# Peptides against a protein of PDB entry 1Y0J, part 28

Target 1, 39 residues: chain A of PDB entry 1Y0J
Amino acid sequence: EARECVNCGATATPLWRRDRTGHYLCNACGLYHKMNGQN

## One batch from the design tools (peptide; made by RFdiffusion4, then SolubleMPNN)

Design b2_p16_7_s4 (from b2_p16_7, 8 letters changed)
Fold by OpenDDE base, seed 3:
Structure b2_p16_7_s4 (fold): chain B 39 residues (1-39), chain A 16 residues (1-16)
Amino acid sequence: as target 1 above (39 residues)
Amino acid sequence: DEEARRRALIERQEAL
């Protein structure tokens, strides 16, 4: 139905990001994932 | 290990 962050399930974000393998993350989770490598 | 990260993200998605 709608895109969702694979980390937190959010369906809305000011900026959709993707991890190194192409999975969609909300802006917040994308930044967190980038800073921590993996979670 | 990109595959491990991929699996982890999929599992987190399914857990929601």
Scores: peptide ipSAE 0.079, ipTM 0.577, DockQ to the pose 0.174
Fold by OpenDDE base, seed 2:
Structure b2_p16_7_s4 (fold): chain B 39 residues (1-39), chain A 16 residues (1-16)
Amino acid sequence: as target 1 above (39 residues)
Amino acid sequence: DEEARRRALIERQEAL
């Protein structure tokens, strides 16, 4: 399967995260969203 | 939010 971060397009990350609607985020983008809120 | 997405890209680059 192919997975991509919906924010930056990364295909690999130490930890996949998901937003409140179930979209996949890489660890870095997920943490950024958590710190800064919705975008 | 396009600007927020850009900031997140920069944040990721800095984390590498």
Scores: peptide ipSAE 0.134, ipTM 0.717, DockQ to the pose 0.050; fails the geometry check
Fold by OpenDDE base, seed 5:
Structure b2_p16_7_s4 (fold): chain B 39 residues (1-39), chain A 16 residues (1-16)
Amino acid sequence: as target 1 above (39 residues)
Amino acid sequence: DEEARRRALIERQEAL
């Protein structure tokens, strides 16, 4: 399975994160969401 | 939030 960030579409990241509903985010977008809230 | 998604893309680019 080719995982991708639901926010930016990245397929590679040093650390996969998940939002509150379980969608996968790359590290950068996960941190962005953490700092700025839901999109 | 489409605008937030756009900003996140920019943020990611700036981190590279």
Scores: peptide ipSAE 0.120, ipTM 0.694, DockQ to the pose 0.051; fails the geometry check
Fold by OpenDDE base, seed 1:
Formats: sequence, C-alpha cells, structure tokens
Structure b2_p16_7_s4 (fold): chain B 39 residues (1-39), chain A 16 residues (1-16)
Amino acid sequence: as target 1 above (39 residues)
Amino acid sequence: DEEARRRALIERQEAL
C-alpha cells in the first residue's frame, strides 16, 4: 500500500511523521506544522 | 535544528 502525506501528497520522505489525530505527514510538512501549528 | 527545518521546507517546495 502506498502512503501519502495528507498535506502535500508526497509518497516518499526520509521520515514519516503524524499529526495529533494520526494522519501521516512527510518530514517537511510535519516540521511545518510543528512550527506554525496549522496547515 | 533551524537549519534542518529550513532544508525540509525547501524540499517540500521543490516537490510541489
């Protein structure tokens, strides 16, 4: 099964992250969310 | 790590 970042649609990343509700984020989007607290 | 965050954000923009 193919995993995708719920924010940007990326299917490959050095590190999969997750938001507080369990949605998968690529490393970049996960860091963006951490910095800004929003999409 | 601010630099790591910067690199990650650039990576995101390049992919989009």
Scores: peptide ipSAE 0.109, ipTM 0.678, DockQ to the pose 0.040

Design b2_p16_8_s1 (from b2_p16_8, 7 letters changed)
Fold by OpenDDE base, seed 5:
Structure b2_p16_8_s1 (fold): chain B 39 residues (1-39), chain A 16 residues (1-16)
Amino acid sequence: as target 1 above (39 residues)
Amino acid sequence: EEEELKALREKLEAEL
């Protein structure tokens, strides 16, 4: 139930996302990765 | 049923 962004460690976000390997990312990190293809 | 709904919401949220 408790989730954490694998990139920045955030535990709260307006929208959880998931990377290609299935790891959870907060909305900000997920969008950043998608737009730039990097961490 | 609540567990199934929770799982569905989680999967949908992760893919958006």
Scores: peptide ipSAE 0.026, ipTM 0.488, DockQ to the pose 0.039
Fold by OpenDDE base, seed 1:
Structure b2_p16_8_s1 (fold): chain B 39 residues (1-39), chain A 16 residues (1-16)
Amino acid sequence: as target 1 above (39 residues)
Amino acid sequence: EEEELKALREKLEAEL
């Protein structure tokens, strides 16, 4: 379960998300990307 | 069995 958010580098999050290409994002970054479509 | 459950949780979590 060693995972890291590709956007901010976080290693812990209440919910892991994944972008369209399969990269892992923490919940915060995932939601931000979903709502804004960019970093 | 534990590893299978872990994998299922991770897949579900990643898709939510």
Scores: peptide ipSAE 0.027, ipTM 0.492, DockQ to the pose 0.038
Fold by OpenDDE base, seed 3:
Structure b2_p16_8_s1 (fold): chain B 39 residues (1-39), chain A 16 residues (1-16)
Amino acid sequence: as target 1 above (39 residues)
Amino acid sequence: EEEELKALREKLEAEL
């Protein structure tokens, strides 16, 4: 299971998140998207 | 079984 953040390519994160289409985001990118509503 | 449990935990974690 080699998971990668679709936004930054990170392979490790304290918490995996997913975007509206189900793609994985690292915690940082997920929160960023949530706060700003964009990449 | 264990792989399925892992998958479930992973899916749950992704929703947080």
Scores: peptide ipSAE 0.027, ipTM 0.488, DockQ to the pose 0.040
Fold by OpenDDE base, seed 2:
Formats: structure tokens, C-alpha cells, sequence
Structure b2_p16_8_s1 (fold): chain B 39 residues (1-39), chain A 16 residues (1-16)
């Protein structure tokens, strides 16, 4: 499937994550949001 | 904050 990270547009990642709103994020962007608790 | 990360990733991707 042609999934994309809603933040950086990456189409490949070791692990797909989802934010509170259900948007898909690559692993890196997802971890960033989670750790900082902010966008 | 997501804009900062986005900019960083795009900057890196552009240089690759």
C-alpha cells in the first residue's frame, strides 16, 4: 500500500505508528510526538 | 514542533 507519514511524507518505516487523531506517522515522527507530548 | 521535525527530515532527504 502507498501509506505516507502525515508529518514528513515518508513511505517506508520500520514501524508505523498512529497519533491521537488516528493519522499514520513513521516511527521517527511518532516517537518525536510521543516523547515531547507536542506537535 | 512537528514542523521542525518535518523541516529537518526534508532537509536531510534533500541532501541524500
Amino acid sequence: as target 1 above (39 residues)
Amino acid sequence: EEEELKALREKLEAEL
Scores: peptide ipSAE 0.063, ipTM 0.552, DockQ to the pose 0.052; fails the geometry check

Design b2_p16_8_s2 (from b2_p16_8, 7 letters changed)
Fold by OpenDDE base, seed 1:
Structure b2_p16_8_s2 (fold): chain B 39 residues (1-39), chain A 16 residues (1-16)
Amino acid sequence: as target 1 above (39 residues)
Amino acid sequence: EAEELEKLREELEKKL
C-alpha cells in the first residue's frame, strides 16, 4: 500500500496520523497540526 | 501502542 503525507509528501514515518477529515499525515506533520492547527 | 495499532491496521488492510 502506497501512502504519503498530504502535507509534506513523505512516504515513511514511525507513526501515521490523520487530520480531521481523515487524510494521512506523517508523525511530524501530524504533531505540527496538533500544536498549531494549520499546515 | 499507537505504532502497534497502525501496524495492525496495515496488516488487516493487506487481507481485505
Scores: peptide ipSAE 0.024, ipTM 0.435, DockQ to the pose 0.038
Fold by OpenDDE base, seed 4:
Structure b2_p16_8_s2 (fold): chain B 39 residues (1-39), chain A 16 residues (1-16)
Amino acid sequence: as target 1 above (39 residues)
Amino acid sequence: EAEELEKLREELEKKL
C-alpha cells in the first residue's frame, strides 16, 4: 500500500496528518492548511 | 506519536 498527500502528492513525510475529511496530508501541507486555512 | 501509529497500522495490515 502506498499513501500520498492529497495536496502535493508526496509519498513520504516525517509526519502524516489528516484533514477534516480524513484525507492524508504530508506534514508540510498539513501545517500550511492549518496556518492559512487554504491549500 | 505518528511513527508508533504507523507501525501499528502496518502490523494490522499484515494480519488482514
Scores: peptide ipSAE 0.022, ipTM 0.415, DockQ to the pose 0.035
Fold by OpenDDE base, seed 2:
Structure b2_p16_8_s2 (fold): chain B 39 residues (1-39), chain A 16 residues (1-16)
Amino acid sequence: as target 1 above (39 residues)
Amino acid sequence: EAEELEKLREELEKKL
């Protein structure tokens, strides 16, 4: 059951997030995109 | 939130 952040490819994170289309993002990338208002 | 759901999913899978 391997999972990867669709943005950076990280396989581990303190908190998995999901974008509006359901793709997984690591916590860092999720927050970064949210901060910049981008996907 | 998503992390908690993932944990639950994994625990459930162990029992199946």
Scores: peptide ipSAE 0.026, ipTM 0.438, DockQ to the pose 0.035
Fold by OpenDDE base, seed 5:
Structure b2_p16_8_s2 (fold): chain B 39 residues (1-39), chain A 16 residues (1-16)
Amino acid sequence: as target 1 above (39 residues)
Amino acid sequence: EAEELEKLREELEKKL
């Protein structure tokens, strides 16, 4: 199946993460979001 | 390993 980061659109990442609303984020964006509380 | 965890997540996702 296809998946992409809702923040940057990346389709490949070492680890898929999810935001509080359940949307998928690539590892980088997920960490960024976690640290800053925003996309 | 992150990749293995992702595989597990994908498998679980198929069941939901």
Scores: peptide ipSAE 0.022, ipTM 0.452, DockQ to the pose 0.041

Design b2_p16_8_s3 (from b2_p16_8, 8 letters changed)
Fold by OpenDDE base, seed 5:
Structure b2_p16_8_s3 (fold): chain B 39 residues (1-39), chain A 16 residues (1-16)
Amino acid sequence: as target 1 above (39 residues)
Amino acid sequence: EEAELAALRERREAEL
């Protein structure tokens, strides 16, 4: 698969996450958004 | 699907 983080464009991550709209985020961006109340 | 599994884990953590 050629999955990409919708926030930073990363194609590799130890764990894929998804935002409230179902778009994929890398682990780092997913955690960052959660910390800021955006995910 | 890792994304779905992560969501389930996060929901459990929120309940604790």
Scores: peptide ipSAE 0.038, ipTM 0.495, DockQ to the pose 0.042
Fold by OpenDDE base, seed 3:
Structure b2_p16_8_s3 (fold): chain B 39 residues (1-39), chain A 16 residues (1-16)
Amino acid sequence: as target 1 above (39 residues)
Amino acid sequence: EEAELAALRERREAEL
């Protein structure tokens, strides 16, 4: 699997996250979305 | 799966 962040396209991250729709987010984008009430 | 583990961690954080 060539997993990539649906937000920034990153293919590597210290911690993969997933949004409420099941799409993958890198740690940074996941936290960003969380801070903005999106994840 | 790392993403699922992260989701579990987030849920735990929300519960606290």
Scores: peptide ipSAE 0.045, ipTM 0.510, DockQ to the pose 0.045
Fold by OpenDDE base, seed 2:
Structure b2_p16_8_s3 (fold): chain B 39 residues (1-39), chain A 16 residues (1-16)
Amino acid sequence: as target 1 above (39 residues)
Amino acid sequence: EEAELAALRERREAEL
């Protein structure tokens, strides 16, 4: 399994998240999107 | 909210 954060391209993260459309986000980007109403 | 659920699911899948 090799996935990438659709926001920053990271291939590793302590916790994978997903946006409302199902795209994978690393933990950091997921939280960022959430904070900005994008996740 | 959905992002939080997704995170939990991914963590679960990684552990199993």
Scores: peptide ipSAE 0.072, ipTM 0.567, DockQ to the pose 0.051
Fold by OpenDDE base, seed 1:
Structure b2_p16_8_s3 (fold): chain B 39 residues (1-39), chain A 16 residues (1-16)
Amino acid sequence: as target 1 above (39 residues)
Amino acid sequence: EEAELAALRERREAEL
């Protein structure tokens, strides 16, 4: 129930994602990472 | 749970 985006620190998001190493990202940061390959 | 569901959706999208 307690999760935090490793990129921006957000604790709430409409959809949690994970990076290639399994760390949690909010939807926005996850999409950004996926599309650009970097933060 | 949401992350797992997202992963499933991503795999499905890749198959389209």
Scores: peptide ipSAE 0.034, ipTM 0.496, DockQ to the pose 0.039

Design b2_p16_8_s4 (from b2_p16_8, 7 letters changed)
Fold by OpenDDE base, seed 1:
Structure b2_p16_8_s4 (fold): chain B 39 residues (1-39), chain A 16 residues (1-16)
Amino acid sequence: as target 1 above (39 residues)
Amino acid sequence: EEEELKRLREELEKKL
């Protein structure tokens, strides 16, 4: 099974993050969501 | 915005 960012589909990242519901986000998408609060 | 996220990802990856 290959992990992928639920937002951008990336399969590799310096740091995997999770949203409040447990979905995986790449570092970039996780930081974007943290800063902006939405996609 | 998905396009901004894509750009952010690409910019970060260029620095790795």
Scores: peptide ipSAE 0.040, ipTM 0.541, DockQ to the pose 0.042; fails the geometry check
Fold by OpenDDE base, seed 4:
Structure b2_p16_8_s4 (fold): chain B 39 residues (1-39), chain A 16 residues (1-16)
Amino acid sequence: as target 1 above (39 residues)
Amino acid sequence: EEEELKRLREELEKKL
């Protein structure tokens, strides 16, 4: 199975996160969303 | 495996 960050398209990250709707985000994008509420 | 990452994520979120 292939996973992809819905924000930047990255397929590899040290830690997968998810947004409020359950879509996968790489660690960097996930932290960005958390910091800014949304993107 | 996903459970382990979930736990790590939750701990990390507490610091934000």
Scores: peptide ipSAE 0.018, ipTM 0.420, DockQ to the pose 0.043
Fold by OpenDDE base, seed 3:
Structure b2_p16_8_s4 (fold): chain B 39 residues (1-39), chain A 16 residues (1-16)
Amino acid sequence: as target 1 above (39 residues)
Amino acid sequence: EEEELKRLREELEKKL
């Protein structure tokens, strides 16, 4: 069982986030969606 | 936009 960021493939991050569809994103990638509301 | 997302990731990783 290994979680992976759907955008960059990272398997480790200080904070896992999710996009609006529920897919996991690493912290860095997730911030883009939160701040800009776009993909 | 995925390309911009990748760029942001690269910049933010420098601060982690």
Scores: peptide ipSAE 0.040, ipTM 0.535, DockQ to the pose 0.050; fails the geometry check
Fold by OpenDDE base, seed 5:
Structure b2_p16_8_s4 (fold): chain B 39 residues (1-39), chain A 16 residues (1-16)
Amino acid sequence: as target 1 above (39 residues)
Amino acid sequence: EEEELKRLREELEKKL
């Protein structure tokens, strides 16, 4: 599979997340967005 | 959600 974080481009992560619009984020970026609203 | 859980499971299975 070729999933990629829309924020940092990472292709591997312990847990995939998604933003409000449904875009995939790696765990780190997903948590960052949740904490700050955006990168 | 299902795909995210699938990814998590795959990562876990590699360590077992």
Scores: peptide ipSAE 0.025, ipTM 0.442, DockQ to the pose 0.032

## One batch from the design tools (peptide; made by RFdiffusion4, then SolubleMPNN)

Design b2_p17_1_s1 (from b2_p17_1, 5 letters changed)
Fold by OpenDDE base, seed 3:
Structure b2_p17_1_s1 (fold): chain B 39 residues (1-39), chain A 17 residues (1-17)
Amino acid sequence: as target 1 above (39 residues)
Amino acid sequence: SYEERLAAVRAAKAAAE
């Protein structure tokens, strides 16, 4: 099974990130969450 | 919201498996 960004559903990214609860995020969404703290 | 998208992703993943 393929990994998916829990925010946007992307299945490919240059860098997988994780939120503070361990959910996988694509690079873009990870950066967004890091900067904004919420969505 | 983030939680809504998370729920949607989980639901879609479950449905596709």
Scores: peptide ipSAE 0.135, ipTM 0.647, DockQ to the pose 0.430
Fold by OpenDDE base, seed 1:
Structure b2_p17_1_s1 (fold): chain B 39 residues (1-39), chain A 17 residues (1-17)
Amino acid sequence: as target 1 above (39 residues)
Amino acid sequence: SYEERLAAVRAAKAAAE
């Protein structure tokens, strides 16, 4: 098993984030999602 | 879409495990 960003599929990131429903996002996608409400 | 990507990731994860 390996964690993946649900938006871009990345398996490595400086910081794992989560969307509002708990799905894992890489740092970049998480920040984008947080600020724009979408990915 | 985000939801489509989420579904694809979940499906791939399940298939790989």
Scores: peptide ipSAE 0.142, ipTM 0.663, DockQ to the pose 0.390
Fold by OpenDDE base, seed 2:
Structure b2_p17_1_s1 (fold): chain B 39 residues (1-39), chain A 17 residues (1-17)
Amino acid sequence: as target 1 above (39 residues)
Amino acid sequence: SYEERLAAVRAAKAAAE
């Protein structure tokens, strides 16, 4: 079990984020999701 | 799409267990 971004599969990131349903996203993907509503 | 990637990640996780 290794945490990975549900969008890009990254396993390392400066900051883990979460989408509205609680799935983990890396910092970059989380910001894109938050800002644009999609990845 | 995001949902497709999410489904793929879930499937990969299940396969690894």
Scores: peptide ipSAE 0.129, ipTM 0.647, DockQ to the pose 0.321
Fold by OpenDDE base, seed 5:
Structure b2_p17_1_s1 (fold): chain B 39 residues (1-39), chain A 17 residues (1-17)
Amino acid sequence: as target 1 above (39 residues)
Amino acid sequence: SYEERLAAVRAAKAAAE
């Protein structure tokens, strides 16, 4: 098993983030989600 | 949507295991 960004499916990122409900996001998607509140 | 992508990721993970 491998970790995946729940938004874009990426399996590698310089920094793993989490959304409000604890789902893993790659760095880019995490920042986007935080900034816009949705995706 | 985000929810759709979340569901797809979970489904793909389950199918691969």
Scores: peptide ipSAE 0.124, ipTM 0.643, DockQ to the pose 0.408

Design b2_p17_1_s2 (from b2_p17_1, 7 letters changed)
Fold by OpenDDE base, seed 2:
Structure b2_p17_1_s2 (fold): chain B 39 residues (1-39), chain A 17 residues (1-17)
Amino acid sequence: as target 1 above (39 residues)
Amino acid sequence: SYEERLAEVRARKEEEA
Protein backbone atom coordinates (compact mmCIF):
# COMPACT_ATOMS: atom_id res chain seq x y z
CA GLU B 1 0.00 0.00 0.00
CA ALA B 2 3.00 2.27 -0.31
CA ARG B 3 2.51 5.41 -2.36
CA GLU B 4 3.45 5.14 -6.00
CA CYS B 5 3.32 7.35 -9.06
CA VAL B 6 0.22 6.40 -11.01
CA ASN B 7 2.09 6.99 -14.26
CA CYS B 8 5.50 5.34 -13.89
CA GLY B 9 5.12 3.38 -10.67
CA ALA B 10 7.96 5.12 -8.86
CA THR B 11 7.76 4.76 -5.09
CA ALA B 12 10.20 7.53 -4.25
CA THR B 13 10.58 11.06 -5.53
CA PRO B 14 12.04 14.39 -4.39
CA LEU B 15 8.54 15.85 -4.45
CA TRP B 16 5.16 14.16 -4.68
CA ARG B 17 2.72 15.91 -6.98
CA ARG B 18 -0.87 15.24 -7.90
CA ASP B 19 -2.76 15.34 -11.16
CA ARG B 20 -5.92 17.35 -11.77
CA THR B 21 -8.03 14.70 -10.06
CA GLY B 22 -5.77 14.20 -7.08
CA HIS B 23 -3.81 11.09 -8.07
CA TYR B 24 -0.19 10.95 -6.94
CA LEU B 25 2.59 11.46 -9.43
CA CYS B 26 6.34 11.60 -8.91
CA ASN B 27 7.89 15.00 -9.49
CA ALA B 28 9.01 14.23 -13.03
CA CYS B 29 5.70 12.81 -14.20
CA GLY B 30 3.78 15.52 -12.43
CA LEU B 31 5.76 18.26 -14.14
CA TYR B 32 5.41 16.61 -17.52
CA HIS B 33 1.67 16.24 -17.03
CA LYS B 34 1.29 19.83 -15.94
CA MET B 35 3.40 21.25 -18.74
CA ASN B 36 2.14 19.07 -21.57
CA GLY B 37 -1.26 17.91 -20.41
CA GLN B 38 -0.21 14.26 -20.61
CA ASN B 39 2.10 11.62 -19.17
CA SER A 1 -2.59 5.59 -21.90
CA TYR A 2 -2.51 7.62 -18.72
CA GLU A 3 -6.04 6.56 -17.85
CA GLU A 4 -5.19 2.91 -18.38
CA ARG A 5 -2.25 3.25 -16.00
CA LEU A 6 -4.48 4.96 -13.47
CA ALA A 7 -6.97 2.11 -13.66
CA GLU A 8 -4.19 -0.43 -13.22
CA VAL A 9 -2.84 1.29 -10.12
CA ARG A 10 -6.32 1.66 -8.64
CA ALA A 11 -7.01 -2.02 -9.21
CA ARG A 12 -3.75 -3.03 -7.55
CA LYS A 13 -4.34 -0.80 -4.54
CA GLU A 14 -7.86 -2.13 -4.19
CA GLU A 15 -6.58 -5.70 -4.31
CA GLU A 16 -3.94 -5.00 -1.67
CA ALA A 17 -6.51 -3.48 0.67
Scores: peptide ipSAE 0.163, ipTM 0.648, DockQ to the pose 0.290
Fold by OpenDDE base, seed 1:
Structure b2_p17_1_s2 (fold): chain B 39 residues (1-39), chain A 17 residues (1-17)
Amino acid sequence: as target 1 above (39 residues)
Amino acid sequence: SYEERLAEVRARKEEEA
């Protein structure tokens, strides 16, 4: 299986991030989640 | 919601595995 952003489904990103519970997010979604607490 | 998307992704990964 390939890694994908749990929010937008992207399979490629310049930087993989993780939410508070360890789920993978692409850079963009991760930053949004971190700053706003939601996606 | 975010939680709903998480559940959807988990379900697909489970099917793929």
Scores: peptide ipSAE 0.162, ipTM 0.646, DockQ to the pose 0.300
Fold by OpenDDE base, seed 5:
Structure b2_p17_1_s2 (fold): chain B 39 residues (1-39), chain A 17 residues (1-17)
Amino acid sequence: as target 1 above (39 residues)
Amino acid sequence: SYEERLAEVRARKEEEA
């Protein structure tokens, strides 16, 4: 099974990020989550 | 919401596993 962003479903990204609980997020969603505390 | 999307992804992965 392929890794995917838990927020938008993207399966490819320049940089994989993780939320506070370790769930994978694409770069864009990860940055948004970090800055706003939510996606 | 983020929580809902997270739940959907987790459920799908559990189904695939």
Scores: peptide ipSAE 0.159, ipTM 0.642, DockQ to the pose 0.292
Fold by OpenDDE base, seed 3:
Structure b2_p17_1_s2 (fold): chain B 39 residues (1-39), chain A 17 residues (1-17)
Amino acid sequence: as target 1 above (39 residues)
Amino acid sequence: SYEERLAEVRARKEEEA
């Protein structure tokens, strides 16, 4: 299965990030999640 | 919410597995 952002469903991103529990997030969602604690 | 979206993804991934 293809990797996808658990927040927005994006399947491509310049940088894959992960939340505190290890789930993949696209760069944008990962940054937002990290800074705001939510998406 | 984030948790709801996460649950949806988990369900889909489990379905694909």
Scores: peptide ipSAE 0.174, ipTM 0.654, DockQ to the pose 0.287

Design b2_p17_1_s3 (from b2_p17_1 with T1S A3E R13K)
Fold by OpenDDE base, seed 3:
Structure b2_p17_1_s3 (fold): chain B 39 residues (1-39), chain A 17 residues (1-17)
Amino acid sequence: as target 1 above (39 residues)
Amino acid sequence: SYEERLAAVRARKAAAA
């Protein structure tokens, strides 16, 4: 299946990231999550 | 919320699988 960002639903990103619990985030949302501690 | 978005993603994956 296609991977998608759990925050914004994006299916493509130059760098997949993950939140604290291992859920996939696109690069942008991952950076936001890291910066703010949440989405 | 984050949890709502997570639930939505899970639902989409479940529907597609």
Scores: peptide ipSAE 0.285, ipTM 0.728, DockQ to the pose 0.393
Fold by OpenDDE base, seed 4:
Structure b2_p17_1_s3 (fold): chain B 39 residues (1-39), chain A 17 residues (1-17)
Amino acid sequence: as target 1 above (39 residues)
Amino acid sequence: SYEERLAAVRARKAAAA
């Protein structure tokens, strides 16, 4: 089972992040989510 | 929406299992 970013669907990233509920986000989407509180 | 994208990811993951 491959991991996917819940925001953009990416399956590869330099660094996996998680949103506040534990869902996986790629590095870029995770940084955006953290900064803005949403994707 | 974010929730719709999340649901889609869950569905794809389930289908790939």
Scores: peptide ipSAE 0.290, ipTM 0.733, DockQ to the pose 0.381
Fold by OpenDDE base, seed 2:
Structure b2_p17_1_s3 (fold): chain B 39 residues (1-39), chain A 17 residues (1-17)
Amino acid sequence: as target 1 above (39 residues)
Amino acid sequence: SYEERLAAVRARKAAAA
């Protein structure tokens, strides 16, 4: 399994996050999603 | 869109399997 951010495709991040439906997001995309409700 | 990017990631994961 090669985890990748569902938004930007990044395969490495300081902290993996998840969207409201459980998909993995890198730290940056996860914070953006949480803050703005979108990616 | 987010959904399009999500679909692309799913496709890449499927291709790698």
Scores: peptide ipSAE 0.295, ipTM 0.737, DockQ to the pose 0.391
Fold by OpenDDE base, seed 5:
Structure b2_p17_1_s3 (fold): chain B 39 residues (1-39), chain A 17 residues (1-17)
Amino acid sequence: as target 1 above (39 residues)
Amino acid sequence: SYEERLAAVRARKAAAA
């Protein structure tokens, strides 16, 4: 299977993160989401 | 949901192509 970022659709990232609902985000989107509280 | 969010992302990427 292939993991995808639920914000930007990236399939490759240096570090996988998760949002408050547990869905996967790439590193960049995860940091953005955490900082702003939204995607 | 995970599926709904992924579907939206894929749709946006397809529309931008």
Scores: peptide ipSAE 0.571, ipTM 0.859, DockQ to the pose 0.535

Design b2_p17_1_s4 (from b2_p17_1, 7 letters changed)
Fold by OpenDDE base, seed 5:
Structure b2_p17_1_s4 (fold): chain B 39 residues (1-39), chain A 17 residues (1-17)
Amino acid sequence: as target 1 above (39 residues)
Amino acid sequence: SYEEKLAAVRAAKEAAE
């Protein structure tokens, strides 16, 4: 199975990130959540 | 919401076990 961003479902990203509990996020979603603390 | 999506992912993982 391919990795997916838990937030938007993207399967491709320049950089995979993880939230505070370890769930995978694409670069854009990871940065968004880090900056805003919520979606 | 983000939290709802996380809950859905956890539920899907449990169902796959």
Scores: peptide ipSAE 0.171, ipTM 0.655, DockQ to the pose 0.256
Fold by OpenDDE base, seed 4:
Structure b2_p17_1_s4 (fold): chain B 39 residues (1-39), chain A 17 residues (1-17)
Amino acid sequence: as target 1 above (39 residues)
Amino acid sequence: SYEEKLAAVRAAKEAAE
C-alpha cells in the first residue's frame, strides 16, 4: 500500500494521523485538522 | 469516500503542476 494524506496528497510523513472518519492525514495536516476542525 | 477524496487531491496537485 502507498498511503496518502487525504488533504495534501503527501505520501510520506514522520507520523501518520487519522481524521474523525478514519481517513489518513500526514502529521502536519492532522495537526491542522485537529486544531481547526477542518480538512 | 476515501478514494474519492484522494482522487480529488491527486487531481488538484496535478493541475497545480
Scores: peptide ipSAE 0.494, ipTM 0.826, DockQ to the pose 0.601
Fold by OpenDDE base, seed 3:
Structure b2_p17_1_s4 (fold): chain B 39 residues (1-39), chain A 17 residues (1-17)
Amino acid sequence: as target 1 above (39 residues)
Amino acid sequence: SYEEKLAAVRAAKEAAE
């Protein structure tokens, strides 16, 4: 399977990020998550 | 919400592959 952002479903990103629990996020969603820092 | 999406993703992965 192809990796996908758990938030938006994107399958491609210049930089894969991970949330506190290890879920993969695209760069954009990772930054959003970091900014809001909530579940 | 983010948590709701995570739950959906987990469920989808479990049901599919």
Scores: peptide ipSAE 0.185, ipTM 0.672, DockQ to the pose 0.296
Fold by OpenDDE base, seed 2:
Structure b2_p17_1_s4 (fold): chain B 39 residues (1-39), chain A 17 residues (1-17)
Amino acid sequence: as target 1 above (39 residues)
Amino acid sequence: SYEEKLAAVRAAKEAAE
């Protein structure tokens, strides 16, 4: 299986990020949630 | 929401086991 962002479903990103519980997020979604404190 | 998506991911993972 291919990795995908749990938020937007993207399968490609310049940098894979992980939330505090280990779920994978694309760079954009990871930064968005981190910067805005939204989830 | 993000939290709902995470819950769905967890459920899907469990179902795939």
Scores: peptide ipSAE 0.178, ipTM 0.662, DockQ to the pose 0.184

Design b2_p17_2_s1 (from b2_p17_2, 12 letters changed)
Fold by OpenDDE base, seed 4:
Structure b2_p17_2_s1 (fold): chain B 39 residues (1-39), chain A 17 residues (1-17)
Amino acid sequence: as target 1 above (39 residues)
Amino acid sequence: SARLKELEELVKNGKKL
């Protein structure tokens, strides 16, 4: 069972992030969500 | 969607961050 970004499905990232509800996001999507909210 | 395309671009660029 590999971790994957709930937003884009990526399975590898230099830094795993989490949204406010605890879902895992890759670095890029995490930054995007932080800046723009929901995609 | 435009939003999805924007996100995909960020993913391409952000994986080096």
Scores: peptide ipSAE 0.047, ipTM 0.585, DockQ to the pose 0.134
Fold by OpenDDE base, seed 3:
Structure b2_p17_2_s1 (fold): chain B 39 residues (1-39), chain A 17 residues (1-17)
Amino acid sequence: as target 1 above (39 residues)
Amino acid sequence: SARLKELEELVKNGKKL
C-alpha cells in the first residue's frame, strides 16, 4: 500500500516529512505544522 | 496556491492542522 500523509491523505509530495512520533506528512502539511508549532 | 487552499480547507474541516 502507498504511503499517505496522515493529515491530508496525499500519496505524493516533493518531500516527505515526519511528525514527532514518526508519522508521515506531505511537505505542505509538514511545513504548516512547523510554522504553527503544532502537529 | 492551490495547495494553500487545500490546507485552508483542511483547517476549516477540523483536520490535524
Scores: peptide ipSAE 0.042, ipTM 0.540, DockQ to the pose 0.252
Fold by OpenDDE base, seed 1:
Structure b2_p17_2_s1 (fold): chain B 39 residues (1-39), chain A 17 residues (1-17)
Amino acid sequence: as target 1 above (39 residues)
Amino acid sequence: SARLKELEELVKNGKKL
């Protein structure tokens, strides 16, 4: 089992984030979602 | 899309953060 960003599929990131539903996002995607609400 | 391009760039840079 390897964690993956549900948005871009990245398997490595400096900081794992989670969206409001609990899904894992890489740092970049998480920040993007936070800023824009979507991508 | 513009958002996709922005995301790709953010992902590219974000992985250095």
Scores: peptide ipSAE 0.045, ipTM 0.598, DockQ to the pose 0.160
Fold by OpenDDE base, seed 5:
Structure b2_p17_2_s1 (fold): chain B 39 residues (1-39), chain A 17 residues (1-17)
Amino acid sequence: as target 1 above (39 residues)
Amino acid sequence: SARLKELEELVKNGKKL
């Protein structure tokens, strides 16, 4: 299995994050979500 | 910052935001 960011589809990132419902996000998208509360 | 650079790269490469 290959993990991918549910927002941008990236398969590699310095740090995997997760949203409130447990979906995986790359570091960049995770930070974006944290800052804006949305994709 | 490094974190900001990652976000900028995301935009530059046309990834969804």
Scores: peptide ipSAE 0.047, ipTM 0.554, DockQ to the pose 0.253; fails the geometry check

